# Peptides against a protein of PDB entry 7C96, part 17

Target 1, 73 residues: chain A of PDB entry 7C96
Amino acid sequence: PVIPDDFRCPISLELMKDPVIVSTGQTYERTCIEKWLQAGHGTCPKTQQTLTSTVLTPNYVLRSLIAQWCEAN

## One batch from the design tools (peptide; made by RFdiffusion4, then SolubleMPNN)

Design b1_p12_1_s3 (from b1_p12_1, 6 letters changed)
Fold by OpenDDE base, seed 4:
Structure b1_p12_1_s3 (fold): chain B 73 residues (1-73), chain A 12 residues (1-12)
Amino acid sequence: as target 1 above (73 residues)
Amino acid sequence: FLEEVQENIKKY
């Protein structure tokens, strides 16, 4: 089935398993954004905005929505 | 742009 765009990581383009929110409000797969940050980047991959924080906040709502979608498909 | 970002991630 077609994966909803909001359920895909902007970097990997795959269904997110551990979605996290960055300071800009964008959500990415944890492993992807961590690698991006570890590489020395201080910007949001999607928006190119400077990150005001490197804190990654779990997107529990999205995680739940994705889980529900997976159960139904 | 996405390809560029993906390539950056793949490097690490």
Scores: peptide ipSAE 0.036, ipTM 0.655, DockQ to the pose 0.127
Fold by OpenDDE base, seed 5:
Structure b1_p12_1_s3 (fold): chain B 73 residues (1-73), chain A 12 residues (1-12)
Amino acid sequence: as target 1 above (73 residues)
Amino acid sequence: FLEEVQENIKKY
């Protein structure tokens, strides 16, 4: 089935398993954004805005929505 | 990885 764009990580383009929110409000797969940050980048890949924090907040709502979608499709 | 990220971002 066609995966909704909002369920895909902007970096991997794959269905997110552990979505996390960065300071800009964008959501990424945890492993992807961690690699980006560990590479020394301090910006949001999608918006190119400087991150005011490197804290990654789990997007539990999205995780749940993706899980529900996977069960139905 | 970095090249992949930049290319993927261009798609959005």
Scores: peptide ipSAE 0.037, ipTM 0.648, DockQ to the pose 0.672
Fold by OpenDDE base, seed 3:
Structure b1_p12_1_s3 (fold): chain B 73 residues (1-73), chain A 12 residues (1-12)
Amino acid sequence: as target 1 above (73 residues)
Amino acid sequence: FLEEVQENIKKY
C-alpha cells in the first residue's frame, strides 16, 4: 500500500519509526534530523526557518498513528 | 547531504 506522505520523513522519504518534532513544528525521523544537526545546521530542513531550540520532542501521536497504519496494512 | 535533503523536500 501507498505510505501516506505525513508518515514519511521529509529527509529519508521512508516510513518514520522514531518521529521527533523540531522547534518549527515539523516532524522528522530522529536519526535523520540528528545527522542534520550534527553537520552544523541550525535550520529546519523543510521550512528553512532558524531553529529556536535543538531539542527533539518525540511525536508519540504520530508514532501511534503509524503503528496503527502498519497493523492495518 | 544538504543538497540531497533539499532535493527530497522538493518532492513534496
Scores: peptide ipSAE 0.037, ipTM 0.645, DockQ to the pose 0.759
Fold by OpenDDE base, seed 1:
Parts: structure tokens; sequence; C-alpha cells
Structure b1_p12_1_s3 (fold): chain B 73 residues (1-73), chain A 12 residues (1-12)
């Protein structure tokens, strides 16, 4: 089955397991965005906007949707 | 651009 684009991390292009939301509203796989930030970047990978905060908020809704999709497929 | 990001992630 084809993985919905919204379920794939913009960085890894893989199905997200621990999706987190950055200050710009974009969602990434936690490990991917953490590595990006640890590399000294303070911008949103996809939008290139400066992050107003480096806090990563778990996207529980998306996590749930992905889990449901995985169960069905 | 995403390719650059991916390369960066692979690098670290």
Amino acid sequence: as target 1 above (73 residues)
Amino acid sequence: FLEEVQENIKKY
C-alpha cells in the first residue's frame, strides 16, 4: 500500500514513528529534526523559516492516525 | 533543498 504523504517525514521520507511539531507547524520524525537542530540549525527544514522555539511538540493525533493506518495495512 | 537536508541528516 502507498504511504500517505502526510504520514512521511519530510526529511527521511519514511513513515513517521514519533512525529513532532516544530514552531512553524511542520511535522517531522523526532530523530530527524533533533539531528538537524543538533547540527546547529535553527530553521525549519521544509519552510526555511527561523524557529521561534526549539521545543518539539509530539503530534499525538498524527501518531494515532499512522498507527491506525499501519494496523489496517 | 530537501536533498541537502537529507544529506545533512545522514552526515550526523
Scores: peptide ipSAE 0.037, ipTM 0.657, DockQ to the pose 0.130

Design b1_p12_1_s4 (from b1_p12_1, 6 letters changed)
Fold by OpenDDE base, seed 4:
Structure b1_p12_1_s4 (fold): chain B 73 residues (1-73), chain A 12 residues (1-12)
Amino acid sequence: as target 1 above (73 residues)
Amino acid sequence: FLEEVKENIEKY
């Protein structure tokens, strides 16, 4: 079935397993955004906005929604 | 742009 766009990582374009929220409010797969940051980037890949923080907050709501979607599909 | 990002992620 078609994966909802909001369930896909903007970087990998794949279904997120460990979604995290960056300071801009965008959500990415943890491993993807961590690699981005480790590469020395200080901007949000999707919006190109400067990150005010490098803290990654787990998006538990989205994780749950994705899990529910996977159960139904 | 998106492909560039993917390349960067894959590179590191």
Scores: peptide ipSAE 0.044, ipTM 0.685, DockQ to the pose 0.125
Fold by OpenDDE base, seed 1:
Structure b1_p12_1_s4 (fold): chain B 73 residues (1-73), chain A 12 residues (1-12)
Amino acid sequence: as target 1 above (73 residues)
Amino acid sequence: FLEEVKENIEKY
């Protein structure tokens, strides 16, 4: 089955396992965005907007949706 | 641009 685009990390292009939301509202796989930030970047990879915060908020809704999709497929 | 990000992630 085709993985919905919204379920793929913009960076890895893989199904997200631990999706987190950055200050711009974009969602990434935690490990991917953490590496990006650790590399010294302070911008949103997808939008290139400056992050107002480096806090990563778990996207529990998406996590649940992905889990449900995986169970069904 | 996203490819650059991918390279960065793979690099670190």
Scores: peptide ipSAE 0.049, ipTM 0.690, DockQ to the pose 0.129
Fold by OpenDDE base, seed 5:
Structure b1_p12_1_s4 (fold): chain B 73 residues (1-73), chain A 12 residues (1-12)
Amino acid sequence: as target 1 above (73 residues)
Amino acid sequence: FLEEVKENIEKY
């Protein structure tokens, strides 16, 4: 089935398993954004805005929506 | 990885 764009990580382009929100409000797969940050980057990959924080907040709502979608498709 | 990210970002 066709995966909704909002369910894909902007970095990996794959269905997100552990989506996290960065300070800019964008959501990424945890492992992807962690690698980006560990590489020394302090910006949001998609928006290129400087991150005001490196804290990653789990997007539980999206995680649930993706899980529900996977069950139905 | 970094090059792949840059390319993917370019699509948005």
Scores: peptide ipSAE 0.040, ipTM 0.668, DockQ to the pose 0.632
Fold by OpenDDE base, seed 3:
Structure b1_p12_1_s4 (fold): chain B 73 residues (1-73), chain A 12 residues (1-12)
Amino acid sequence: as target 1 above (73 residues)
Amino acid sequence: FLEEVKENIEKY
């Protein structure tokens, strides 16, 4: 089945397993955004907006939705 | 990695 775009990481384009939210409200796979930040970037990959914080907040709602989708497909 | 990210973002 076709993976919904909202379930794919903007960086890896793969189904997210550990989705996290950045300060701009965008969600990425944890490992992908961590690599981006570790490379010295302080902007949101998708929006190019400056991050007000480098804190990564787990997107538990999306994680649950993805899990439900995986069970059904 | 950076170029790959930019390319992937452009797909949206």
Scores: peptide ipSAE 0.033, ipTM 0.633, DockQ to the pose 0.801

Design b1_p12_2_s1 (from b1_p12_2, 6 letters changed)
Fold by OpenDDE base, seed 1:
Structure b1_p12_2_s1 (fold): chain B 73 residues (1-73), chain A 12 residues (1-12)
Amino acid sequence: as target 1 above (73 residues)
Amino acid sequence: SELQLRTAQLTL
Protein backbone atom coordinates (compact mmCIF):
# COMPACT_ATOMS: atom_id res chain seq x y z
CA PRO B 1 0.00 0.00 0.00
CA VAL B 2 1.05 3.59 -0.65
CA ILE B 3 2.10 5.45 2.48
CA PRO B 4 0.36 8.83 2.83
CA ASP B 5 2.85 11.66 2.38
CA ASP B 6 1.79 13.21 5.67
CA PHE B 7 2.89 10.05 7.46
CA ARG B 8 6.44 10.26 6.09
CA CYS B 9 9.17 12.29 7.76
CA PRO B 10 10.21 15.21 5.54
CA ILE B 11 13.84 14.34 6.29
CA SER B 12 14.06 10.55 6.13
CA LEU B 13 11.07 10.07 3.79
CA GLU B 14 10.18 7.07 5.94
CA LEU B 15 7.04 6.26 7.92
CA MET B 16 7.28 8.13 11.21
CA LYS B 17 7.40 6.16 14.44
CA ASP B 18 7.97 8.98 16.91
CA PRO B 19 6.66 12.14 15.24
CA VAL B 20 7.40 15.44 16.96
CA ILE B 21 6.27 18.99 16.22
CA VAL B 22 8.72 21.89 16.07
CA SER B 23 7.93 25.55 16.77
CA THR B 24 6.94 26.18 13.15
CA GLY B 25 4.24 23.53 13.34
CA GLN B 26 6.03 21.08 11.06
CA THR B 27 6.35 17.45 12.12
CA TYR B 28 9.43 15.23 11.80
CA GLU B 29 10.72 11.93 13.09
CA ARG B 30 12.31 12.69 16.47
CA THR B 31 15.67 11.15 15.63
CA CYS B 32 15.95 13.08 12.38
CA ILE B 33 15.17 16.51 13.77
CA GLU B 34 17.40 15.92 16.79
CA LYS B 35 20.33 15.16 14.48
CA TRP B 36 19.58 18.30 12.50
CA LEU B 37 19.60 20.43 15.64
CA GLN B 38 22.71 18.73 17.00
CA ALA B 39 24.47 19.58 13.74
CA GLY B 40 24.11 23.23 14.71
CA HIS B 41 21.07 24.21 12.68
CA GLY B 42 18.47 26.48 14.23
CA THR B 43 15.96 26.46 11.40
CA CYS B 44 13.05 24.31 10.31
CA PRO B 45 14.30 21.91 7.60
CA LYS B 46 11.14 22.24 5.53
CA THR B 47 10.29 25.93 5.89
CA GLN B 48 13.78 27.34 6.60
CA GLN B 49 12.18 29.51 9.28
CA THR B 50 14.18 30.19 12.42
CA LEU B 51 12.95 28.06 15.29
CA THR B 52 11.65 30.16 18.18
CA SER B 53 12.23 27.15 20.42
CA THR B 54 14.11 23.87 20.21
CA VAL B 55 11.42 22.11 22.24
CA LEU B 56 10.07 19.03 20.46
CA THR B 57 6.41 18.23 21.15
CA PRO B 58 5.16 14.68 20.58
CA ASN B 59 2.48 14.55 17.89
CA TYR B 60 0.28 11.95 19.55
CA VAL B 61 -2.60 12.42 17.13
CA LEU B 62 -0.41 11.66 14.14
CA ARG B 63 1.24 8.78 15.97
CA SER B 64 -2.20 7.30 16.55
CA LEU B 65 -3.29 7.84 12.95
CA ILE B 66 -0.15 6.15 11.68
CA ALA B 67 -0.72 3.22 14.03
CA GLN B 68 -4.29 2.87 12.78
CA TRP B 69 -3.08 2.96 9.18
CA CYS B 70 -0.48 0.30 9.91
CA GLU B 71 -3.15 -1.96 11.40
CA ALA B 72 -5.38 -1.55 8.37
CA ASN B 73 -2.58 -2.02 5.85
CA SER A 1 6.94 29.73 -2.68
CA GLU A 2 4.00 27.85 -1.23
CA LEU A 3 4.58 25.01 -3.68
CA GLN A 4 8.23 24.77 -2.73
CA LEU A 5 7.24 24.82 0.94
CA ARG A 6 4.76 21.98 0.50
CA THR A 7 7.05 19.81 -1.59
CA ALA A 8 10.30 20.48 0.24
CA GLN A 9 11.93 17.31 1.49
CA LEU A 10 15.42 16.62 2.75
CA THR A 11 17.62 13.59 3.09
CA LEU A 12 20.22 13.63 5.82
Scores: peptide ipSAE 0.036, ipTM 0.602, DockQ to the pose 0.063
Fold by OpenDDE base, seed 4:
Structure b1_p12_2_s1 (fold): chain B 73 residues (1-73), chain A 12 residues (1-12)
Amino acid sequence: as target 1 above (73 residues)
Amino acid sequence: SELQLRTAQLTL
């Protein structure tokens, strides 16, 4: 089945397993955004906006929605 | 634009 775009990581293009929100409000797979930050980047991959913080907040609602989608498909 | 941002993607 076709994976909803909002459920795919903007970096890996894969279904997110551990979605996290960055300071710009965009959501990425944790491992992907961590690698991006570790590489020395300080911007949001999708929007190119400068991150005001490198704190990653778990997106539990999205995680739940993805889980529900996986059960149905 | 908002549309451009929504469709933007990156592959590391």
Scores: peptide ipSAE 0.035, ipTM 0.593, DockQ to the pose 0.067
Fold by OpenDDE base, seed 2:
Structure b1_p12_2_s1 (fold): chain B 73 residues (1-73), chain A 12 residues (1-12)
Amino acid sequence: as target 1 above (73 residues)
Amino acid sequence: SELQLRTAQLTL
């Protein structure tokens, strides 16, 4: 079935397994955003906004929604 | 821009 766009990481374009929220409110796959930050970038890949923090917050709601979708499809 | 909000700078 078609994967909802909101369930795909903006970086990898793949279904997220460990979605995390950055300071701009955008959500990415943890490994993807970590690699982006480790590469020396300090901006949000999607919005190009400067990140006010490099803290990555787990998006538990989205993780749950994706899990539910996977179970149903 | 609207495009920027919809598309990431790169794909890893």
Scores: peptide ipSAE 0.051, ipTM 0.638, DockQ to the pose 0.060
Fold by OpenDDE base, seed 3:
Structure b1_p12_2_s1 (fold): chain B 73 residues (1-73), chain A 12 residues (1-12)
Amino acid sequence: as target 1 above (73 residues)
Amino acid sequence: SELQLRTAQLTL
């Protein structure tokens, strides 16, 4: 089945397992965005906007939606 | 998507 684009990490292009939200409101796979930040970057990979914070907030709603999609497909 | 590939700074 076709995976919805919103369920794919903008970095890995894979189905997200642990989606987290950055300060710009974009969502990424936790491991991917952590590697990006650890590499010394301070911008949002997709929007290129400067991050006002490096806090990563779990996107529980999206995680649930992805889980539901996986159960149905 | 192709659009996402063009927008993202990198793909790990």
Scores: peptide ipSAE 0.036, ipTM 0.638, DockQ to the pose 0.057

Design b1_p12_2_s2 (from b1_p12_2, 8 letters changed)
Fold by OpenDDE base, seed 5:
Structure b1_p12_2_s2 (fold): chain B 73 residues (1-73), chain A 12 residues (1-12)
Amino acid sequence: as target 1 above (73 residues)
Amino acid sequence: TPLQLQAAQQTL
């Protein structure tokens, strides 16, 4: 089945398993965004906006939605 | 790599 775009990490383009939200409100797979930050980048990969914080907040709602989708497909 | 990652995002 076709994976909804909102369920794919903007970086890996794969189904997210551990989605996290950055300061710009965009969501990425934890591993992907951590690598981006570790590389010294201070911007949002998708929007190019400067991150006001490097804190990564788990997107539990999205995680749940993805899990439900996976169970149904 | 960081460059590949950045390039990939720019093509989205």
Scores: peptide ipSAE 0.035, ipTM 0.679, DockQ to the pose 0.041
Fold by OpenDDE base, seed 3:
Structure b1_p12_2_s2 (fold): chain B 73 residues (1-73), chain A 12 residues (1-12)
Amino acid sequence: as target 1 above (73 residues)
Amino acid sequence: TPLQLQAAQQTL
């Protein structure tokens, strides 16, 4: 079935497996945002806002919602 | 912006 947009990484456009939240509040697949940061970027891909921190916080709620969706579909 | 998203995707 159709994957909800909120479950797709803004970068890879694929279903997120390890979603993490950046300082701007946006969520990305961990590997995608890590590569973006490693490439020397200091902004949020989606919003272009400067990141106040490079800390990546696991989005546990979203991870759970995605898991539930996967089981049902 | 679309450019940033595209750039990020290219890094993958």
Scores: peptide ipSAE 0.036, ipTM 0.698, DockQ to the pose 0.066
Fold by OpenDDE base, seed 1:
Structure b1_p12_2_s2 (fold): chain B 73 residues (1-73), chain A 12 residues (1-12)
Amino acid sequence: as target 1 above (73 residues)
Amino acid sequence: TPLQLQAAQQTL
């Protein structure tokens, strides 16, 4: 089955398991973005915008949608 | 991976 682009992490390009939202509104796999931030980067990998915060917010809605998709496919 | 992180900035 074809994985919807919105369900793939912009970094790993894989189906997200623990999606989190950064200050720019983009969503990434938690482990990927954490490593990026720990490396000292302060920008959004996808948009290259400067992050106004390094807080990562769980994207529970997306997690649920992905789970539903996985069950159906 | 480090390569994936690097690619994110270059490709996206």
Scores: peptide ipSAE 0.033, ipTM 0.681, DockQ to the pose 0.045
Fold by OpenDDE base, seed 4:
Structure b1_p12_2_s2 (fold): chain B 73 residues (1-73), chain A 12 residues (1-12)
Amino acid sequence: as target 1 above (73 residues)
Amino acid sequence: TPLQLQAAQQTL
């Protein structure tokens, strides 16, 4: 089935397994955004905004929604 | 612009 856009990582374009929120409010797959940060980037890939923090907050609500979608599809 | 997103998709 077609994966909802909101459930796909903006970087990998794949279904997110461990979605995390960056300081700009955008959500990415943890491994993808960690690699971006490790490469020395200080901006949000999707919005190009400067990140005010490198803290990654787990998006538990989205993780749950994705899990529910996977169960139904 | 989508430049950084495209770059991320291409390099990660």
Scores: peptide ipSAE 0.037, ipTM 0.685, DockQ to the pose 0.067

Design b1_p12_2_s3 (from b1_p12_2, 6 letters changed)
Fold by OpenDDE base, seed 2:
Structure b1_p12_2_s3 (fold): chain B 73 residues (1-73), chain A 12 residues (1-12)
Amino acid sequence: as target 1 above (73 residues)
Amino acid sequence: SELQLQTAALTR
């Protein structure tokens, strides 16, 4: 089945397994955004906005929704 | 797009 766009990481374009929210409110796969930040970038990949914080907040709701989708498909 | 270029850089 077709994976919902909201379940795909904007960076990897793959189904997210550990989605995290950045300061701009966008969600990415943890490993992808960590790599981006470690590369020295201080902006949101999707929006190009400057990140006001490097804190990554787990998106538990999305993680659960993705898990439910995977179980059903 | 710029995002596509960024994606390519991170996924290579």
Scores: peptide ipSAE 0.056, ipTM 0.706, DockQ to the pose 0.041
Fold by OpenDDE base, seed 3:
Structure b1_p12_2_s3 (fold): chain B 73 residues (1-73), chain A 12 residues (1-12)
Amino acid sequence: as target 1 above (73 residues)
Amino acid sequence: SELQLQTAALTR
């Protein structure tokens, strides 16, 4: 079935495997946001807000929800 | 949108 939008990375548009939260509260696939930051960007791709930190926090709840969805579909 | 343009650039 159709993948829920909240389970897709805003950058890759693919189902997230390692979702991480940035300082603005938005969630991305780790590899995607890392590439964005390494390219010299200091803003949130979705909101264009300046990131107050480059720390990436694993979104464990979302990871679990995605895993459950994948198991059922 | 700006996000769409950024997505397109990063997925290439």
Scores: peptide ipSAE 0.055, ipTM 0.705, DockQ to the pose 0.042
Fold by OpenDDE base, seed 1:
Structure b1_p12_2_s3 (fold): chain B 73 residues (1-73), chain A 12 residues (1-12)
Amino acid sequence: as target 1 above (73 residues)
Amino acid sequence: SELQLQTAALTR
């Protein structure tokens, strides 16, 4: 089945397993954004906006929605 | 695009 775009990581382009939200409000796969930050980048990959914080907040709602979609497909 | 380059860099 076709994976909804909102369920794909903007970096890996794959179905997210551990989605996290950055300061700009964009969501990424945790491992992807961590690698980006570790490489010394301080911007949002999708929007190129400067991150006001490097804190990563788990997107539990999206994780749940993805899980529900996976169960149905 | 910049995002495409970033995606390629992080997925390789």
Scores: peptide ipSAE 0.072, ipTM 0.721, DockQ to the pose 0.042
Fold by OpenDDE base, seed 4:
Structure b1_p12_2_s3 (fold): chain B 73 residues (1-73), chain A 12 residues (1-12)
Amino acid sequence: as target 1 above (73 residues)
Amino acid sequence: SELQLQTAALTR
C-alpha cells in the first residue's frame, strides 16, 4: 500500500519509526535529523528556518498513528 | 529543489 505523505520522513522519504519534532514544528525520523545536526547544520531541512533549539521532542501521537496504519496495512 | 538536494545528500 501507499504510505501517507505525513508518515514519511522529509529526509529519508521512508515510513518513520521514531518521529521527532524540531523547534520549527516539523517532524523527522530521529536518526535522519540527528545526522543533519551532527553535520553542523542549524536549519530545518524542510523549511530552511533557523532552529532555535537542537532539542528533539518525540512525536508520540504520530508514532501511534503510524503504528495503527501499519497494523491495518 | 533545495530540499531534494538535501534529501539526496543525507540518503547517500
Scores: peptide ipSAE 0.051, ipTM 0.697, DockQ to the pose 0.042

Design b1_p12_2_s4 (from b1_p12_2, 7 letters changed)
Fold by OpenDDE base, seed 4:
Structure b1_p12_2_s4 (fold): chain B 73 residues (1-73), chain A 12 residues (1-12)
Amino acid sequence: as target 1 above (73 residues)
Amino acid sequence: TELQLKTAELTK
C-alpha cells in the first residue's frame, strides 16, 4: 500500500517509528534528526530554517496515527 | 535539490 507522505520521514523517506518535532514544527524520525544534529547541523533539513532549539519533542499523535494505519494495511 | 543531497548523505 502507498504510505501517506505525512507518515514518511523527510530524511529517510521511510515510515516513521519514533517521530519527533523540531523547533520549526517539522517532524522527523528521531534517529535521523539526531544524526543530522550530531553531524554539526543547526538547520531544519526540510525547510533549511535555523533551529531555535535542538530539543526534540515526541509526536505521539502522529505515532498513534501511523500505528493505526499499519494495523489497517 | 539541496534537500535531496542532504537526504542522500544521511541515508548512504
Scores: peptide ipSAE 0.024, ipTM 0.612, DockQ to the pose 0.041
Fold by OpenDDE base, seed 1:
Structure b1_p12_2_s4 (fold): chain B 73 residues (1-73), chain A 12 residues (1-12)
Amino acid sequence: as target 1 above (73 residues)
Amino acid sequence: TELQLKTAELTK
């Protein structure tokens, strides 16, 4: 089945398993965005906006939606 | 694009 675009990490382009939200409101796979930040970047990969914070907030709603989709497909 | 380059870098 076709994976909804919103369920794919903008970086890895793969189905997200641990989606996290950055300060710009964009969501990425945790491991991907952590690697980006560890590489010394301070911007949002998708929007190129400067991150006001490096705090990563779990996107529980999306995680649940993805889990539901995986169960059904 | 810039996003494509970043994606390629992070997926290596």
Scores: peptide ipSAE 0.028, ipTM 0.630, DockQ to the pose 0.042
Fold by OpenDDE base, seed 2:
Structure b1_p12_2_s4 (fold): chain B 73 residues (1-73), chain A 12 residues (1-12)
Amino acid sequence: as target 1 above (73 residues)
Amino acid sequence: TELQLKTAELTK
């Protein structure tokens, strides 16, 4: 089935398993955004906005929605 | 696009 765009990581373009929110409000797969930050970047990959924090907040709602989608499809 | 290039760099 077609994976909803909002369920795909903006970086990997794959279905997110551990979605995290950055300071700009965008959500990415944890491993992807961690690699981005570790590479020395301080901006949001999608919006190019400067990150005000490097804290990654788990997007539990999205994780649950994706899990539900996977179960149904 | 810039994002596509970034994706390629991160996923290689």
Scores: peptide ipSAE 0.026, ipTM 0.620, DockQ to the pose 0.040
Fold by OpenDDE base, seed 3:
Structure b1_p12_2_s4 (fold): chain B 73 residues (1-73), chain A 12 residues (1-12)
Amino acid sequence: as target 1 above (73 residues)
Amino acid sequence: TELQLKTAELTK
């Protein structure tokens, strides 16, 4: 089945398992964005905007939607 | 694109 683009991490391009939201509002796979930040970057990979915070907020709604999609496909 | 380059770099 075709995976919705919004369910794929902008970095890994894979179906997200642990989606997290950064300060710019973009969502990434936790492990991917953590590696990006640990590499010393302070910008949003997708928008190139400067991150005002390094806090990563779990996107529970998206996680649930992805889980529902996986169950149906 | 810049995003494509970043993705490639992070997936190495």
Scores: peptide ipSAE 0.026, ipTM 0.621, DockQ to the pose 0.041

Design b1_p12_3_s1 (from b1_p12_3, 8 letters changed)
Fold by OpenDDE base, seed 2:
Structure b1_p12_3_s1 (fold): chain B 73 residues (1-73), chain A 12 residues (1-12)
Amino acid sequence: as target 1 above (73 residues)
Amino acid sequence: MEEYAKKILESI
């Protein structure tokens, strides 16, 4: 089945398992964005906006939606 | 978009 774009990490292009939200409001797979930050980048990969914080907030709603989608497909 | 994603992956 076709994976909804909103369920795929902008970096890995794969179905997100642990989606997290950055300060710009964009959501990424945790491991992907952590690697990005660890590489010394201070911007949002998707928007290129400067991150005002390095805090990563779990996107529980999206995680649940993805889980539900996976169960149905 | 895929090319951009690849570029990102190459940078990390």
Scores: peptide ipSAE 0.321, ipTM 0.843, DockQ to the pose 0.805
Fold by OpenDDE base, seed 4:
Structure b1_p12_3_s1 (fold): chain B 73 residues (1-73), chain A 12 residues (1-12)
Amino acid sequence: as target 1 above (73 residues)
Amino acid sequence: MEEYAKKILESI
């Protein structure tokens, strides 16, 4: 079935396994955003907004929702 | 949108 847009990483376009939230409130796959930051970028890939912090917060709610969706599909 | 994602991937 079609993967909901909110469940796909804006970078990889794949179903997220370890979703994390950046300072702008956008969510990405952890490995994708870490590579972006390691490359020296200080902006949000999706919005181009400047990140006020490089702290990555696990999105446990989304992780649970994705798991529930995967179980049903 | 998908093309933009590819550009991002190429930059990392």
Scores: peptide ipSAE 0.299, ipTM 0.834, DockQ to the pose 0.807
Fold by OpenDDE base, seed 1:
Structure b1_p12_3_s1 (fold): chain B 73 residues (1-73), chain A 12 residues (1-12)
Amino acid sequence: as target 1 above (73 residues)
Amino acid sequence: MEEYAKKILESI
């Protein structure tokens, strides 16, 4: 079935396995956003807003929703 | 959107 847009990483376009939230409120796959930050970028890939923090917060709710969706599909 | 994603991937 078609993967819901909210379950896909804006960078990889794949189903997220370890979703994390950046300071702008957008969620990405951890590996993708870490590489972006390590490359010297200080903006949100999707919104292009400047990140006020480089802290990555695990999105456990979304992770759970994705897992539930995968079980049902 | 897909093209933008590709551009991002190329920059990291």
Scores: peptide ipSAE 0.306, ipTM 0.837, DockQ to the pose 0.832
Fold by OpenDDE base, seed 3:
Structure b1_p12_3_s1 (fold): chain B 73 residues (1-73), chain A 12 residues (1-12)
Amino acid sequence: as target 1 above (73 residues)
Amino acid sequence: MEEYAKKILESI
């Protein structure tokens, strides 16, 4: 079935397994955003805003919603 | 949108 856009990483375009929130409030797959940061980028891929922090906060709610969706589809 | 994502993937 069609994967909801909010469940897909803006970078990989794949269903997120470990979604994390950056300082701009956008959510990405952990692996993808970590690679972005490791490459020396200091901006949000989606918004192009400068990140005020490099802290990645797990999006547990979204993770649970994705899990529920996967069970139903 | 998808093209931008591809561009990002190619840059990392």
Scores: peptide ipSAE 0.191, ipTM 0.797, DockQ to the pose 0.786

Design b1_p12_3_s2 (from b1_p12_3, 9 letters changed)
Fold by OpenDDE base, seed 1:
Structure b1_p12_3_s2 (fold): chain B 73 residues (1-73), chain A 12 residues (1-12)
Amino acid sequence: as target 1 above (73 residues)
Amino acid sequence: SEAFAQQILESW
């Protein structure tokens, strides 16, 4: 089945398992964005905007939607 | 965008 683009991490292009939201509002797989930040980057990979915070907020709604999609497909 | 993603994947 075709995976909805919104369910894929912009970096890994894989179905997200632990989606987190950055300060710009974009969502990534936690592992991917953590590696990006640890590499010394302070910008959003998707938008290139400077992150106002390095706090990663779990996107529980998306996580749930992905889980529901997986159950149905 | 996919090209950028691949560049990241290839470099890491």
Scores: peptide ipSAE 0.075, ipTM 0.728, DockQ to the pose 0.496
Fold by OpenDDE base, seed 4:
Structure b1_p12_3_s2 (fold): chain B 73 residues (1-73), chain A 12 residues (1-12)
Amino acid sequence: as target 1 above (73 residues)
Amino acid sequence: SEAFAQQILESW
């Protein structure tokens, strides 16, 4: 089945396993965004907005939704 | 960088 766009990481384009939220409110796979930040970038990959913080917040709601989707598909 | 995104994709 087709993976919902909201369940795919904007960077890897794959189903997220450990989704995290950046300061702009966008969600990415933890590994992807950490590599982006480690490379010295200070912007949101998707929106190009400057990040006000490098803190990554786990998106538990999305994690649960993805898990439910995987069970059904 | 599109090249960087591709690099991450390949290492996933």
Scores: peptide ipSAE 0.059, ipTM 0.720, DockQ to the pose 0.198
Fold by OpenDDE base, seed 3:
Order: sequence, then structure tokens, then C-alpha cells
Structure b1_p12_3_s2 (fold): chain B 73 residues (1-73), chain A 12 residues (1-12)
Amino acid sequence: as target 1 above (73 residues)
Amino acid sequence: SEAFAQQILESW
């Protein structure tokens, strides 16, 4: 079925498995954003805002919603 | 969107 846009990583465009929130509030797949940061980038891919922190916070709510969606589809 | 993803890839 059609995957909700909010459930897909802005970078990979795939269903997120380990969604994490960056300092700007945007959510990405962990592996994607980590690679972005490792490449030397210090901005948010979606907003181009400078990241005030490199801390990646797990988006547990979204992770749960995605899991529930997968169970139903 | 694919356009957005492509823009990111092109910036690497």
C-alpha cells in the first residue's frame, strides 16, 4: 500500500526503521543522517538550518506509529 | 520527494 510521506526518510525516501530527530526538529533515518554528518555537513538537509547539536534523539512515537502501520498493512 | 532527495545527493 501507499506509504505515508511522514513515515519515509527525506533522504532515502524509504520507510524509516530507526527514526531520529535532529536539533531542528526534523526526523530522518538514523543511518542516513549519520552519514550526512560524517560527510562533514553541519546543517539540516530539509531546512538548511545550522544544527545546534549533533545529538540524534530517537523518535519513539513515530517508530511506534510506523510499526502499527506495518502491522495493519 | 525524489527531487529533494536528488538535491541532497548532488550536494555530497
Scores: peptide ipSAE 0.073, ipTM 0.724, DockQ to the pose 0.735
Fold by OpenDDE base, seed 5:
Structure b1_p12_3_s2 (fold): chain B 73 residues (1-73), chain A 12 residues (1-12)
Amino acid sequence: as target 1 above (73 residues)
Amino acid sequence: SEAFAQQILESW
């Protein structure tokens, strides 16, 4: 079935398993964004905005929605 | 864009 765009990581383009929110409000797969930050980047991959913080907040709501989708598909 | 995403994926 077609994967909803909001459920796919902007970096990996795959269904997110551990979605995290960055300071710009965008959500990415944890592993992907951590690698991006570790590489020395300080911007949001999708928006190109400068990150005001490197804190990654788990998006539990989205994680749950994705899990529900996976169970049904 | 998907092209941008691929650049990131190919870099790591």
Scores: peptide ipSAE 0.086, ipTM 0.736, DockQ to the pose 0.503

